# Designs tried in a protein design run: peptides against a protein of PDB entry 4HTP. Part 159

Target 1, 231 residues: chain A of PDB entry 4HTP
Amino acid sequence: SQTVASHVPFADLCSTLERIQKSKGRAEKIRHFREFLDSWRKFHDALHKNHKDVTDSFYPAMRLILPQLERERMAYGIKETMLAKLYIELLNLPRDGKDALKLLNYRTPTGTHGDAGDFAMIAYFVLKPRCLQKGSLTIQQVNDLLDSIASNNSAKRKDLIKKSLLQLITQSSALEQKWLIRMIIKDLKLGVSQQTIFSVFHNDAAELHNVTTDLEKVCRQLHDPSVGLSD

## One batch from the design tools (peptide; made by RFdiffusion4, then SolubleMPNN)

Design b2_p23_6_s1 (from b2_p23_6, 15 letters changed)
Fold by OpenDDE base, seed 4:
Structure b2_p23_6_s1 (fold): chain B 231 residues (1-231), chain A 23 residues (1-23)
Amino acid sequence: as target 1 above (231 residues)
Amino acid sequence: MEEVERALREMRERMRRAEEEAK
Protein backbone atom coordinates (compact mmCIF):
# COMPACT_ATOMS: atom_id res chain seq x y z
CA SER B 1 0.00 0.00 0.00
CA GLN B 2 1.18 3.50 -0.82
CA THR B 3 2.03 5.77 2.09
CA VAL B 4 2.91 9.44 2.30
CA ALA B 5 6.15 8.46 4.03
CA SER B 6 7.19 6.40 1.00
CA HIS B 7 7.16 9.59 -1.08
CA VAL B 8 8.51 12.21 1.31
CA PRO B 9 12.30 12.56 1.31
CA PHE B 10 13.96 12.28 4.68
CA ALA B 11 15.82 15.44 3.70
CA ASP B 12 12.55 17.40 3.82
CA LEU B 13 11.95 16.38 7.40
CA CYS B 14 15.54 17.17 8.35
CA SER B 15 15.33 20.57 6.70
CA THR B 16 12.18 21.29 8.69
CA LEU B 17 13.81 20.18 11.92
CA GLU B 18 16.84 22.34 11.15
CA ARG B 19 14.61 25.38 10.60
CA ILE B 20 12.78 24.70 13.85
CA GLN B 21 16.05 24.39 15.75
CA LYS B 22 17.49 27.58 14.27
CA SER B 23 14.37 29.61 14.98
CA LYS B 24 14.54 31.59 18.20
CA GLY B 25 10.89 32.18 18.96
CA ARG B 26 8.18 29.65 19.76
CA ALA B 27 5.89 31.11 17.12
CA GLU B 28 8.46 30.69 14.37
CA LYS B 29 9.24 27.13 15.47
CA ILE B 30 5.54 26.32 15.39
CA ARG B 31 5.20 27.86 11.94
CA HIS B 32 7.85 25.60 10.46
CA PHE B 33 6.31 22.49 11.98
CA ARG B 34 2.82 23.51 10.88
CA GLU B 35 3.97 24.08 7.31
CA PHE B 36 5.45 20.59 7.14
CA LEU B 37 2.37 19.04 8.72
CA ASP B 38 -0.03 20.89 6.44
CA SER B 39 1.98 19.81 3.42
CA TRP B 40 1.87 16.24 4.65
CA ARG B 41 -1.89 16.30 5.15
CA LYS B 42 -2.44 17.86 1.75
CA PHE B 43 -0.33 15.20 0.10
CA HIS B 44 -2.16 12.51 2.07
CA ASP B 45 -5.49 13.74 0.75
CA ALA B 46 -4.20 13.68 -2.80
CA LEU B 47 -2.56 10.28 -2.46
CA HIS B 48 -5.61 8.65 -0.91
CA LYS B 49 -8.32 10.57 -2.74
CA ASN B 50 -9.92 7.41 -4.10
CA HIS B 51 -9.31 5.27 -1.04
CA LYS B 52 -11.41 5.26 2.11
CA ASP B 53 -10.41 3.91 5.49
CA VAL B 54 -6.66 4.07 4.96
CA THR B 55 -4.36 3.38 7.89
CA ASP B 56 -1.77 5.84 6.60
CA SER B 57 -1.13 8.81 8.89
CA PHE B 58 1.52 11.25 10.09
CA TYR B 59 2.88 8.51 12.37
CA PRO B 60 6.02 7.74 10.29
CA ALA B 61 7.13 11.36 10.70
CA MET B 62 5.81 11.87 14.23
CA ARG B 63 7.77 8.93 15.60
CA LEU B 64 10.96 10.54 14.26
CA ILE B 65 10.03 13.98 15.62
CA LEU B 66 9.15 12.54 19.04
CA PRO B 67 11.51 9.55 19.18
CA GLN B 68 11.32 9.39 22.98
CA LEU B 69 7.69 8.31 22.59
CA GLU B 70 8.56 5.38 20.33
CA ARG B 71 6.85 2.20 21.57
CA GLU B 72 6.58 0.04 18.46
CA ARG B 73 10.27 -0.63 17.88
CA MET B 74 12.53 -1.86 20.63
CA ALA B 75 15.78 -0.25 21.77
CA TYR B 76 18.49 0.31 19.18
CA GLY B 77 21.33 -0.49 21.52
CA ILE B 78 23.32 2.33 19.93
CA LYS B 79 25.28 4.93 21.87
CA GLU B 80 27.47 7.84 20.84
CA THR B 81 30.66 5.82 21.38
CA MET B 82 29.49 3.15 18.97
CA LEU B 83 28.65 5.76 16.35
CA ALA B 84 32.00 7.47 16.89
CA LYS B 85 33.86 4.23 16.26
CA LEU B 86 31.73 3.49 13.22
CA TYR B 87 32.43 6.91 11.72
CA ILE B 88 36.15 6.61 12.39
CA GLU B 89 36.14 3.29 10.57
CA LEU B 90 33.88 4.36 7.72
CA LEU B 91 35.64 7.66 7.06
CA ASN B 92 39.06 6.10 7.59
CA LEU B 93 39.93 8.77 10.13
CA PRO B 94 43.31 8.53 11.83
CA ARG B 95 42.63 7.32 15.36
CA ASP B 96 44.98 9.89 16.81
CA GLY B 97 43.71 12.59 14.48
CA LYS B 98 41.75 15.67 15.44
CA ASP B 99 38.43 14.52 14.00
CA ALA B 100 38.55 11.05 15.52
CA LEU B 101 39.37 12.54 18.90
CA LYS B 102 36.51 15.02 18.57
CA LEU B 103 34.07 12.18 17.98
CA LEU B 104 35.41 10.03 20.81
CA ASN B 105 35.70 12.91 23.27
CA TYR B 106 32.53 14.70 22.25
CA ARG B 107 31.77 15.66 25.86
CA THR B 108 34.98 17.66 26.20
CA PRO B 109 34.97 21.15 24.73
CA THR B 110 37.83 20.89 22.26
CA GLY B 111 36.45 23.19 19.59
CA THR B 112 35.49 26.82 19.12
CA HIS B 113 31.84 26.05 18.40
CA GLY B 114 30.81 25.24 21.96
CA ASP B 115 29.16 22.01 20.83
CA ALA B 116 30.48 20.04 23.77
CA GLY B 117 28.11 17.25 24.73
CA ASP B 118 26.20 17.34 21.46
CA PHE B 119 27.56 14.39 19.53
CA ALA B 120 25.30 15.04 16.55
CA MET B 121 26.72 18.52 16.02
CA ILE B 122 30.28 17.30 16.36
CA ALA B 123 29.54 14.54 13.88
CA TYR B 124 27.97 17.07 11.52
CA PHE B 125 31.12 19.17 11.37
CA VAL B 126 33.26 16.09 10.78
CA LEU B 127 30.89 14.84 8.08
CA LYS B 128 30.19 18.13 6.30
CA PRO B 129 33.46 18.33 4.35
CA ARG B 130 33.33 14.59 3.60
CA CYS B 131 29.65 14.02 2.82
CA LEU B 132 28.58 16.60 0.25
CA GLN B 133 26.11 14.23 -1.38
CA LYS B 134 22.39 14.78 -1.22
CA GLY B 135 20.49 12.13 0.67
CA SER B 136 18.31 9.67 -1.21
CA LEU B 137 16.24 8.10 1.57
CA THR B 138 12.53 8.53 2.14
CA ILE B 139 10.98 8.73 5.58
CA GLN B 140 9.62 5.22 5.06
CA GLN B 141 13.07 3.87 4.20
CA VAL B 142 14.58 5.50 7.26
CA ASN B 143 11.92 3.94 9.46
CA ASP B 144 12.43 0.55 7.82
CA LEU B 145 16.14 0.72 8.52
CA LEU B 146 15.55 1.83 12.10
CA ASP B 147 13.09 -1.04 12.54
CA SER B 148 15.75 -3.39 11.23
CA ILE B 149 18.29 -2.03 13.69
CA ALA B 150 15.94 -2.46 16.64
CA SER B 151 14.92 -5.96 15.57
CA ASN B 152 18.50 -7.06 15.04
CA ASN B 153 19.53 -5.54 18.36
CA SER B 154 16.88 -7.65 20.07
CA ALA B 155 18.17 -10.68 18.18
CA LYS B 156 21.80 -9.79 19.01
CA ARG B 157 22.74 -9.67 15.32
CA LYS B 158 25.50 -7.08 15.46
CA ASP B 159 26.60 -7.53 11.87
CA LEU B 160 23.12 -6.81 10.57
CA ILE B 161 22.89 -3.73 12.78
CA LYS B 162 26.10 -2.47 11.24
CA LYS B 163 24.78 -3.17 7.76
CA SER B 164 21.65 -1.10 8.34
CA LEU B 165 23.63 1.72 9.93
CA LEU B 166 25.99 1.79 6.99
CA GLN B 167 23.05 2.02 4.62
CA LEU B 168 21.64 4.95 6.59
CA ILE B 169 24.99 6.74 6.70
CA THR B 170 26.04 6.21 3.09
CA GLN B 171 22.68 7.39 1.73
CA SER B 172 22.41 10.50 3.90
CA SER B 173 23.89 13.98 3.79
CA ALA B 174 25.79 15.40 6.74
CA LEU B 175 22.70 17.32 7.82
CA GLU B 176 20.49 14.26 7.55
CA GLN B 177 22.99 12.27 9.59
CA LYS B 178 23.00 14.96 12.27
CA TRP B 179 19.26 14.54 12.69
CA LEU B 180 19.37 10.77 12.31
CA ILE B 181 21.85 10.61 15.18
CA ARG B 182 19.55 12.73 17.31
CA MET B 183 16.62 10.46 16.45
CA ILE B 184 18.60 7.38 17.45
CA ILE B 185 19.82 8.99 20.67
CA LYS B 186 16.26 10.32 21.18
CA ASP B 187 17.16 13.96 21.76
CA LEU B 188 16.32 16.37 18.95
CA LYS B 189 16.98 19.60 20.86
CA LEU B 190 14.31 21.42 18.86
CA GLY B 191 13.57 23.93 21.58
CA VAL B 192 9.86 23.10 21.54
CA SER B 193 8.07 20.89 24.01
CA GLN B 194 6.24 17.67 23.30
CA GLN B 195 3.07 19.45 24.32
CA THR B 196 3.64 22.11 21.70
CA ILE B 197 4.15 19.51 18.98
CA PHE B 198 0.94 17.75 19.99
CA SER B 199 -1.01 20.98 20.22
CA VAL B 200 -0.02 21.93 16.69
CA PHE B 201 -0.86 18.46 15.41
CA HIS B 202 -4.31 18.31 17.01
CA ASN B 203 -6.02 19.95 19.98
CA ASP B 204 -6.84 16.55 21.47
CA ALA B 205 -3.50 14.89 20.71
CA ALA B 206 -1.90 15.38 24.11
CA GLU B 207 -4.95 14.02 25.89
CA LEU B 208 -5.26 10.97 23.68
CA HIS B 209 -1.56 10.24 24.01
CA ASN B 210 -1.71 10.58 27.79
CA VAL B 211 -4.43 7.93 27.89
CA THR B 212 -3.20 5.51 25.23
CA THR B 213 0.56 6.14 25.07
CA ASP B 214 0.15 5.00 21.46
CA LEU B 215 1.62 7.50 19.04
CA GLU B 216 0.29 5.69 15.98
CA LYS B 217 -3.21 5.67 17.39
CA VAL B 218 -2.94 9.38 18.11
CA CYS B 219 -1.81 10.11 14.57
CA ARG B 220 -4.45 7.89 12.99
CA GLN B 221 -7.46 8.90 15.08
CA LEU B 222 -6.60 12.58 15.00
CA HIS B 223 -5.45 12.74 11.40
CA ASP B 224 -8.11 15.32 10.62
CA PRO B 225 -7.55 18.45 12.71
CA SER B 226 -11.25 19.31 12.47
CA VAL B 227 -12.47 16.02 13.93
CA GLY B 228 -12.16 15.73 17.69
CA LEU B 229 -12.23 12.79 20.09
CA SER B 230 -15.85 13.45 20.96
CA ASP B 231 -17.17 13.39 17.42
CA MET A 1 -0.74 9.41 -10.75
CA GLU A 2 -0.44 12.91 -12.15
CA GLU A 3 -2.30 14.38 -9.21
CA VAL A 4 -0.04 12.57 -6.76
CA GLU A 5 3.05 13.76 -8.58
CA ARG A 6 1.74 17.31 -8.61
CA ALA A 7 0.99 17.19 -4.90
CA LEU A 8 4.48 15.89 -4.21
CA ARG A 9 6.04 18.64 -6.29
CA GLU A 10 3.98 21.26 -4.51
CA MET A 11 5.04 19.87 -1.16
CA ARG A 12 8.69 19.92 -2.17
CA GLU A 13 8.39 23.43 -3.52
CA ARG A 14 6.88 24.67 -0.26
CA MET A 15 9.71 23.06 1.65
CA ARG A 16 12.27 24.66 -0.67
CA ARG A 17 10.70 28.09 -0.28
CA ALA A 18 10.62 27.74 3.47
CA GLU A 19 14.30 26.85 3.44
CA GLU A 20 15.16 29.87 1.33
CA GLU A 21 13.20 32.17 3.62
CA ALA A 22 15.16 30.86 6.58
CA LYS A 23 18.49 31.70 4.99
Scores: peptide ipSAE 0.062, ipTM 0.698, DockQ to the pose 0.818
Fold by OpenDDE base, seed 2:
Structure b2_p23_6_s1 (fold): chain B 231 residues (1-231), chain A 23 residues (1-23)
Amino acid sequence: as target 1 above (231 residues)
Amino acid sequence: MEEVERALREMRERMRRAEEEAK
């Protein structure tokens, strides 16, 4: 079945997240999220105009925006050290080189950018001169790969985990990889609260999530911003 | 399919404009 997520480039989500992160004011952060959400809903209406009963929702995007609320997908089993080693190998970085050491020692401040402890930002700067300018993955494809990683982690299939990670990395820009890392680590550093994200999505979203703890149910039941829980 | 592609293009264009306005 066709979903909005199968058509929306992952780059579009990452660009939105980047705008939110760079915005200093709460109002600007909210605006960027709202614009993406509104565009998603409009596209949903166009995609499903001839289908009245669809299960498609904002869930594929929401679970990437609020990865700490993920309950469907099991743990990835991926840490920063694993990613560092993978990047060193994939990019053929000299092990004693500056970039390899930055990735491995990401907790130690080495520069003026204040990125100490933020592995995703350190990775971004290493990747920027080395990676594709534009990725090719859709939001659906990203979720499928993340599902594969979680499933294979549960099954202790390390080789298949590496395969899925390599696919994510090789088909993503440096910016997309920055956000992928943050999604996997479950810390986006957007500067907006979960409550704010829910409030922009739907007035009843926070309440429904507090009761159900099911992000998919929240996205599906409250897909229409004009239809409330009591409706 | 044409309508879906149009909607996607419009979404992308809105995203592009938002990027330009932020710069």
Scores: peptide ipSAE 0.064, ipTM 0.693, DockQ to the pose 0.794
Fold by OpenDDE base, seed 5:
Structure b2_p23_6_s1 (fold): chain B 231 residues (1-231), chain A 23 residues (1-23)
Amino acid sequence: as target 1 above (231 residues)
Amino acid sequence: MEEVERALREMRERMRRAEEEAK
């Protein structure tokens, strides 16, 4: 069956996350998230207009927005050092060069932007002049690749992990890769709490998640903001 | 199909406008 996530570009989610991060106030951050969510729901209604029993929900996006709550896929086994080495190889960066050293020593303040300790931001600046301006991946495709990474990590298939990572990297912009890295590392730095995200999604979302710890169930059962748990 | 395509276009247009406003 068709899903909203199969139609929504990953770039659209990343642009939303970028807006949220750059926004100073809580209200503005909430507005950007709400606009994306409302657009998603409208598209869902259009896509499933004649279908009553669909399992499609906001879950594909929500699990990327709240990656620390991911319970379906296993650990990626990916750290910043692995990504650094991969980028150096893929971009053919000189190992003793400035950009390679920035990636490897991301915790050391070497840059003018004060990005010490934020690997994703350091990677962004290295990637910006070298990568595609626009990615081609949908949210569904990103999740499929992340599922592959987690599965292959569990199976100790490092070569297949690398293959999936290369596919993600080569089909995404620098901005998309910045956010993808943060999703993998499970730290988006949005400046909004989990509670805020849930409250915007649905009034009962936080409560249901506290009981079930199942993000997919939360997204599916509370897909309609007007229908509560008691209904 | 037309309704789905319209909804997608509207989503993309909103995203584009927001990108322009952020610049």
Scores: peptide ipSAE 0.077, ipTM 0.716, DockQ to the pose 0.911
Fold by OpenDDE base, seed 1:
Structure b2_p23_6_s1 (fold): chain B 231 residues (1-231), chain A 23 residues (1-23)
Amino acid sequence: as target 1 above (231 residues)
Amino acid sequence: MEEVERALREMRERMRRAEEEAK
């Protein structure tokens, strides 16, 4: 069945997250998230105008925005060191070169940008001159590939994990990869709390999540901001 | 299909405007 996530480019989510991160102050950060959410809901209404009993919701996006709350998808088994080695191989970086050493020693400050400890930012600067300017993946496709990674990790199929990672990387811009890395590592560094994200999504979202711990149920049951838990 | 395409275009336009405001 068609979902909103099957139509929304992953680039649009990443651009929104980038705006949130760069914004100074809570109010501006909230505005950018609200604008994306409102656009999503409007598109949902258009897509499903002639369909009843739709289970589609904001869940595909929400699980990428709050990856630490993921309960459906199992662990990826991916750490920064693995990604560093993969990028060195994929980009054919000299092992003793500046860029390879930046990726491997991401915890040590080497540059003027103050990005020490943030692997995604270090990767971004290495990738920017070497990758596509525009990605081609939808939010649904990203989630499908992440599902594949988690499933293959559980099955100990390292070759298939690498295959899915390569597909993500080769079809994504440097900016998209920055955010994808943060989603996999489960640290977005948005500068807004989980509570703030829930409060913008729906007034009852935090309460429902505290009881169910099920992000999909939260997104589905509270899809309409005007309909509360008691209704 | 036309309504879906219109909604997608409107969403992208809002995203573009947000980017311009952030500059």
Scores: peptide ipSAE 0.069, ipTM 0.701, DockQ to the pose 0.835

Design b2_p23_6_s2 (from b2_p23_6, 14 letters changed)
Fold by OpenDDE base, seed 5:
Structure b2_p23_6_s2 (fold): chain B 231 residues (1-231), chain A 23 residues (1-23)
Amino acid sequence: as target 1 above (231 residues)
Amino acid sequence: MEEIEKAKEEMQKRMEELEKEAE
């Protein structure tokens, strides 16, 4: 069966997240998230117009927006140092060069941008002049690759982890990789709380999540914003 | 089919607008 996530480019989510991060006010942050969510729901309604009982939901996007709440996917086993080494290798960066040192020493303030300790931002600036302008991955494909990474980490298959990471990196823009890194590290730095994200998604979402701790169940049961838990 | 294509076009248009603002 077709899913909304199979049609939504990962770039669209990343651009939305970038807008949310850049927005100063809570209201603007909420607006950008709501616009993405409304577009998703509209697409769902169109895609599933003739199908009443679908399991498709906002879950594929929600688990990337709230990666700290991920319970289905096991640990990636990926840290900033591993990503730094991978980028140095992939981009053929001189090991003693400025960009390699920035990636390896990401905690040390080396730049004018105040990005000390934010590996994703440091990576973004290194990647921007070197990567594709537009990625080709859908949200579903990103989740499939992340599932592969987690499964292979559990199985201790390091080479297969590297393969999946390379697919993510080579098919993503610098901006998409910035957000992908943050999803893997589980720190998006959106400046909006989990409670706010849930409240925009559905009025009962926070309550249902507090009871179930199941993000997929929350997204599926509360897919329609007009239908509550008691209905 | 027409509604799905329209939804895709609207999503694509939104993405293009987002990309232009990022540049």
Scores: peptide ipSAE 0.075, ipTM 0.678, DockQ to the pose 0.704
Fold by OpenDDE base, seed 3:
Structure b2_p23_6_s2 (fold): chain B 231 residues (1-231), chain A 23 residues (1-23)
Amino acid sequence: as target 1 above (231 residues)
Amino acid sequence: MEEIEKAKEEMQKRMEELEKEAE
């Protein structure tokens, strides 16, 4: 069955996250998230107009926005040092070069940009002049690749992990990769709390999540903002 | 900023196409 996530570009989510991050005020951050969510719900209604009782929901996006709450997908087994080495290899960066050293020593302030300790930001600046301007992946495809990484990590299949990572990297812009890295590391740095994200999604979302710890159930049961838990 | 607006336009266009297909 077709899902909203199979139609929504990963770039659209990343652009929304970038807007949220750049926004200074809580109200503006909330507005950008709400606009994306409302667009998603409208897309859902259009896609499923003639189909009742669909299991499709905001879950594919929500699990990327709140990656620390992921419970369905096993651990990736990926750290910043692994990604640094992969980028150095993939981009053929000189090992003793400035960009390779930035990636490996991401915790040390090497420049005027206050990006010290944020590997994703350092990676972004290295990738920006070297990557495609526009990615081609949907949210569904990103989740499928992340599922593959987690499954292969559990199976200790390092070769297949590398294959899926290469597919993510080669089909993503520098901006998309910045956000993908943050999703994998499970730190988006949006400046908005989990509780705020839930409250914007649905008034009962935080309560249902506290009871179930199941993000998919939260997204599915509370898909309609006008229908509460008691309804 | 331009990429973000373009992505929104593309998403909106896709939504409009889906609405037309559902009609």
Scores: peptide ipSAE 0.076, ipTM 0.677, DockQ to the pose 0.053
Fold by OpenDDE base, seed 2:
Structure b2_p23_6_s2 (fold): chain B 231 residues (1-231), chain A 23 residues (1-23)
Amino acid sequence: as target 1 above (231 residues)
Amino acid sequence: MEEIEKAKEEMQKRMEELEKEAE
């Protein structure tokens, strides 16, 4: 079945997240998230106009925005050190070179940029001159690849994990990879609380999540912002 | 199909606007 996520570029989500992160005020952060969400809902209505009882929801995006609430997908088994080594290999970086050392020693404050300890930002600067300007992945494809990584991690298939990671990396811009890394590490650093994200999504979302701890149920049951839990 | 295409175009336009502001 066709999903909204199969039509939404991952770049759209990443650009939205970037705007949210760069925005100083809560109101602006909320505005950018709302614009993405409203666009998603509009697309959903168009895509499913003639279909009743669809299971499609905002869940594919929400699980990337709130990756710490993921309960369906198993652990990736990916750490910053693994990603650093992968980038060094993929980009053919000299192991003793500045960029390789930045990736490996990402926790050590190197230079004037207050990015110490943020591996995703360090990776972004290394990737920016070396990667595509625009990625080609949809949100669905990103989720499929992340599912593959989690499944293969559980199965201890390291080579298949690497294959899926390479597909993610080679089909993504530096900006998209920055956000992808943060999704994998489960720390987006948006500067907005989980509660704020839920409150913008639906008034009852925080409550339903507190009871169910099921992000998919929250997205599905509260898909319509005008229909509450008591309705 | 026309509504889906319109939704795609609107989404694409929004995304392009977002990309221009990020640069």
Scores: peptide ipSAE 0.280, ipTM 0.837, DockQ to the pose 0.816
Fold by OpenDDE base, seed 1:
Structure b2_p23_6_s2 (fold): chain B 231 residues (1-231), chain A 23 residues (1-23)
Amino acid sequence: as target 1 above (231 residues)
Amino acid sequence: MEEIEKAKEEMQKRMEELEKEAE
């Protein structure tokens, strides 16, 4: 079945998240999120114009924007130290070199940029001069790979986890990898609250989520911003 | 088909604008 997520590049979501993060004001952050959401809804209407009973919704994007609320996908079993070691191996970084030490000691302030404790930002600066290709993944493909990681973690298949991570890394830009890391670690640092994201999505979204704790149900039932829970 | 193509083009243009501003 065709979904909006199968057509939206992961790069588009990452660029939107980057704009939100760089924006200083709450109103500007909200505007960037609203523009992405409105574009998604418009694409949905075009894609499904002649189809009845579609289950497609904003859920594939919402679960990446609010990864701490994920309940369908099991734990990844991935920590910053595992990612650091993987990048050192993949990029063939000298183990005693500056970049390898930055990744391993990401909690220690080593630089002027105040990026201490943010592994994703440190990884971005290491990756930026080495990632020359534009990312090719859709939001659907990213979710499929993340599902694979979670499933293989549950099955204790470490080799298959590494395989899926390598697919994500090799098909993503440095900027996309920055945001992917934050999604896996479940800390986007957007500077907007969960409540703000829900309020922009739909007026009843926070209430429905508080009752169901199910992001997919929230996204499907409240797909139309003009149709409330009481309607 | 035309509406889907237009939506894809609009999404592509938005993405390109976002990329230029991020640089």
Scores: peptide ipSAE 0.072, ipTM 0.675, DockQ to the pose 0.754

Design b2_p23_6_s3 (from b2_p23_6, 14 letters changed)
Fold by OpenDDE base, seed 1:
Structure b2_p23_6_s3 (fold): chain B 231 residues (1-231), chain A 23 residues (1-23)
Amino acid sequence: as target 1 above (231 residues)
Amino acid sequence: SKEVQEALEEWQKKLKEAEEEAK
């Protein structure tokens, strides 16, 4: 079945997240999220105009925006140190070189940019001169690869985990990888609360999530912002 | 469909414009 997520480039989500992060005020952050959501809903209506019983929703995007609330996908088993080693290998970085040391010692302030402790930002600067300018993955494809990683982690198949990670890395820009890392680590640092994200999505979203703890159910049942829980 | 393609193009255009305004 066709989904909105199968059409929307992952780059578009990352660009939106980047705008939210760069915005200083709460109102501006909310505006960027709302614009993305409205575009998603409009696209959904166009895609499913002649279809009944549609199960498609904002869930594929929402689970990437609020990765800490993921309940369907099991743990990735991926830490910053693992990613650092993978990048050093993949990019053929000298082990004693500046960039390799930055990745491995990401917690230690080495520069003036205050990026200490944010592995994704450090990775971004290492990747920027070395990666594609534009990625090729859709939101659906990203979720499929993340599902594969989680499944293979559960099965203790390290080689297959590496394979899926390589697919993500080789098909993504530096900016997309920055956000992908944050999604995997489950810390986006957007500067907006979970409550704010839910409130913008739907007035009843926080309440429904508190009761069900099911993000997919929240996205499906409250797909229409004009239809409430009591409706 | 044509409608889906048009919706995607409009989306991409809006996103690009917003990126340019943020710079």
Scores: peptide ipSAE 0.067, ipTM 0.693, DockQ to the pose 0.851
Fold by OpenDDE base, seed 3:
Structure b2_p23_6_s3 (fold): chain B 231 residues (1-231), chain A 23 residues (1-23)
Amino acid sequence: as target 1 above (231 residues)
Amino acid sequence: SKEVQEALEEWQKKLKEAEEEAK
């Protein structure tokens, strides 16, 4: 069955996240998230107009926005140092070169941008002149690749992990990779709390999540903002 | 369906507008 996530470009989610991050005020951050969510719901209604009792929900996006709440997918086993080494190899960066050293020593303040300690931002600047301007992955495809990484990590298949990572990297823009890294590391730095994200999604979302700890259940049961838990 | 295509086009338009505003 077709899902909203199979149609929505990953780039669109990343652009929304970028807007949220750049917004200074809470109200602006909320607005950008709400606009994305409303567009998602509208597309869902169009896609499933003639279908009742669909299981499709905002979950594919929500699990990327709140990656720290992921419970279905197991651990990736990926850290910043692994990603640094992968990028050095993939981009054929000289090991003693400026860009390789920036990635490896991402915690050391080296530049004017003040991005010390934020690996994703450092990676972004290294990738920006070297990668595609526009990615081709949908949200569903990103989740499928992340599922593959987690599964292969559990199976200790490092070769297959690398394959999936290469697919993500080679089909993503620098901006998309910045956010993908943050999703993998589970720190988006949006400047909005989990509670705020839930409250915008649905008034009962935080409560249902606190009881169930099931993000998919939250997204499915509270898909309609007008239908509460008691209904 | 036509409605799905229209919804997708509207989505893409909104996203493009948002990208331009972020620049």
Scores: peptide ipSAE 0.065, ipTM 0.696, DockQ to the pose 0.884; fails the geometry check
Fold by OpenDDE base, seed 5:
Structure b2_p23_6_s3 (fold): chain B 231 residues (1-231), chain A 23 residues (1-23)
Amino acid sequence: as target 1 above (231 residues)
Amino acid sequence: SKEVQEALEEWQKKLKEAEEEAK
């Protein structure tokens, strides 16, 4: 069946996250998230107009926005050092070159941009001049690839993990890769709390999540902002 | 459907406008 996530470009989510991160005030951050969510709901209504019993929800996006709450997908087994090595290989960076050293020593202040310790930002600046193509992945495709990575990690299939990572990297812009890295590492640095995200999504979302710890159930049961838990 | 396509186009338009305002 068709889902909203199968139509929404991953680039659109990343652009929204970028706007949220760049916003200084809580109100502005909330506005950007709300606009994305409202657009999602409108598209859902249009897509499923003639279908009342659908399992489609905001979950595919929510699990990328709140990756720390992921419970369906097992651990990726991916750290910054693995990604650094992968990028050096993929981009054919000289191992003793400036960019390779930046990726490997991401925790050491290099004096550029104040991004010490933020691997995703360091990777972004390395990728920006080298990755010119616009991303082509949908949110659904990103989740499918992430599922593959987690499954293959559990199965100890390192070659297949690398294959899925390469698909993500080669089909994503530098900006999309920055956010993808943060999703994998589970640190988005949005400057907005989990509670705020839940409160904007639905008034009862935080409570339901506290009880169930199931993000999919939260998104599905509270899909309609006008229908509460007691409704 | 036509409605789905229109909704997607509206989405893309809004996102593009927001990107232009941020630049």
Scores: peptide ipSAE 0.073, ipTM 0.706, DockQ to the pose 0.888
Fold by OpenDDE base, seed 4:
Order: structure tokens, then C-alpha cells, then sequence
Structure b2_p23_6_s3 (fold): chain B 231 residues (1-231), chain A 23 residues (1-23)
């Protein structure tokens, strides 16, 4: 069965997240998220117009927006240091070079951007001049690759983890990689709370999540904003 | 379907417009 996530470019989610992050006020942040969500729901309705009882929902996007609530896939086993080493290798960065050192010592403020401690931002600036291609991944493809990483981590298959990471990296822009890193590390730095995200998604979302702790169930059962838990 | 493609195009257009407004 076709899903919305199989059609929506990962770049579009990343652009939305970027807008949210750059927005100063809560209201503006909410607006950007709401617009993305509304577009998703409209596309869902169009995609599934002739199909009843679909299991498709906002879950593929929601689990990337709230990665700390992920329960379906296991831990990635990926830290900033691993990613730094991978980028150094992949980009053929001199180990003693400025960019390699920035990635490895991401916690130390380098005088230019004040991005100390934000590995994703440091990576972004290293990647920006080197990533020439536009991203080509859909949200579904990103989730599939992340699932692979988690599964292979559980199986202790480091080589396959690297393979999946390389697929993500080589098919993503610098901006997409910034957000992908934050999703993997589970810190998006959006400046909006989990509660706010749930409240915008559905009035009953926070309650249902508190009871079930199942993000997929929340997204599926509360797909329609006009239909409550008791309906 | 044609409708799905049109919906996707509208989606992409809206996102692009929002990107330009944020700049």
C-alpha cells in the first residue's frame, strides 16, 4: 500500500524544521508545524481517496520530529564521535586539518559561530561547501535506513550500519544531514515542547500518548483532528 | 494518480513559498 511518507521528500521536512528553529516566537513555530501537518493530511486524503481503513498516518514524520519518543526501533548506537570519524573518512578530510578537528572537537568553541556543543551545526558548515547534490530521499526511505541502522546495531553488524549511514549521507544535502544528525542524536533544538507538538497535532494526543506510550497509535487513532478519543 | 501528483506539487509549492518568506 502507498503511504504519504513514500511521496514526501525528506528535504521538505527538513525545511520545515529549519523554519521552526529559526522562528523566534512560539506562535510562529506552531504555524510552521501546523502548515506541514495540514499539508500532510490533505495529501493523505488525496492519496487514499478511494481506499478506506488505511493504516497510513503521520507517524513516519512524527517519529522524526519527536525522536526521543521512538519505541519501535531500537537504539542506533551512534554518537557524535562516530559520525565525526565517518565524515572525516568519507570526505577525505586531513586528520590534522581544520575541518576534521572541528568535527572531533565539536564541544570546544571555535571562535567563529559559537556552535560549541552542537555537532549537527558544525557538520553542516563542513558539509555545505562539499555537498553538491540535492537530496533525493523520501521520508519513508529515511525511516527504512534508520530502521536498518537500529536493527544492525542490535545485531552488532557494524559494517551494515556504516553502509546504511553512507546511503543516508550520500543522498542528502548538508541541510538534510544537519537534521538527520539531530534525529539520530535525538535533539532537534526546535525550541518547542513535546506538549506543544502534540497539542497542535490533536487535542487528545498528549493524553493518549501518556497512556499508551505508542506514537504510532497516537498518530493513527487521532489522524483526524475532529475525531476525539471518545468518538 | 494525477490527483496525487497535483497534491504533491501543491505541497512542494507551499513549502517553497514558505522558505522564501523565511529568508
Amino acid sequence: as target 1 above (231 residues)
Amino acid sequence: SKEVQEALEEWQKKLKEAEEEAK
Scores: peptide ipSAE 0.066, ipTM 0.683, DockQ to the pose 0.827

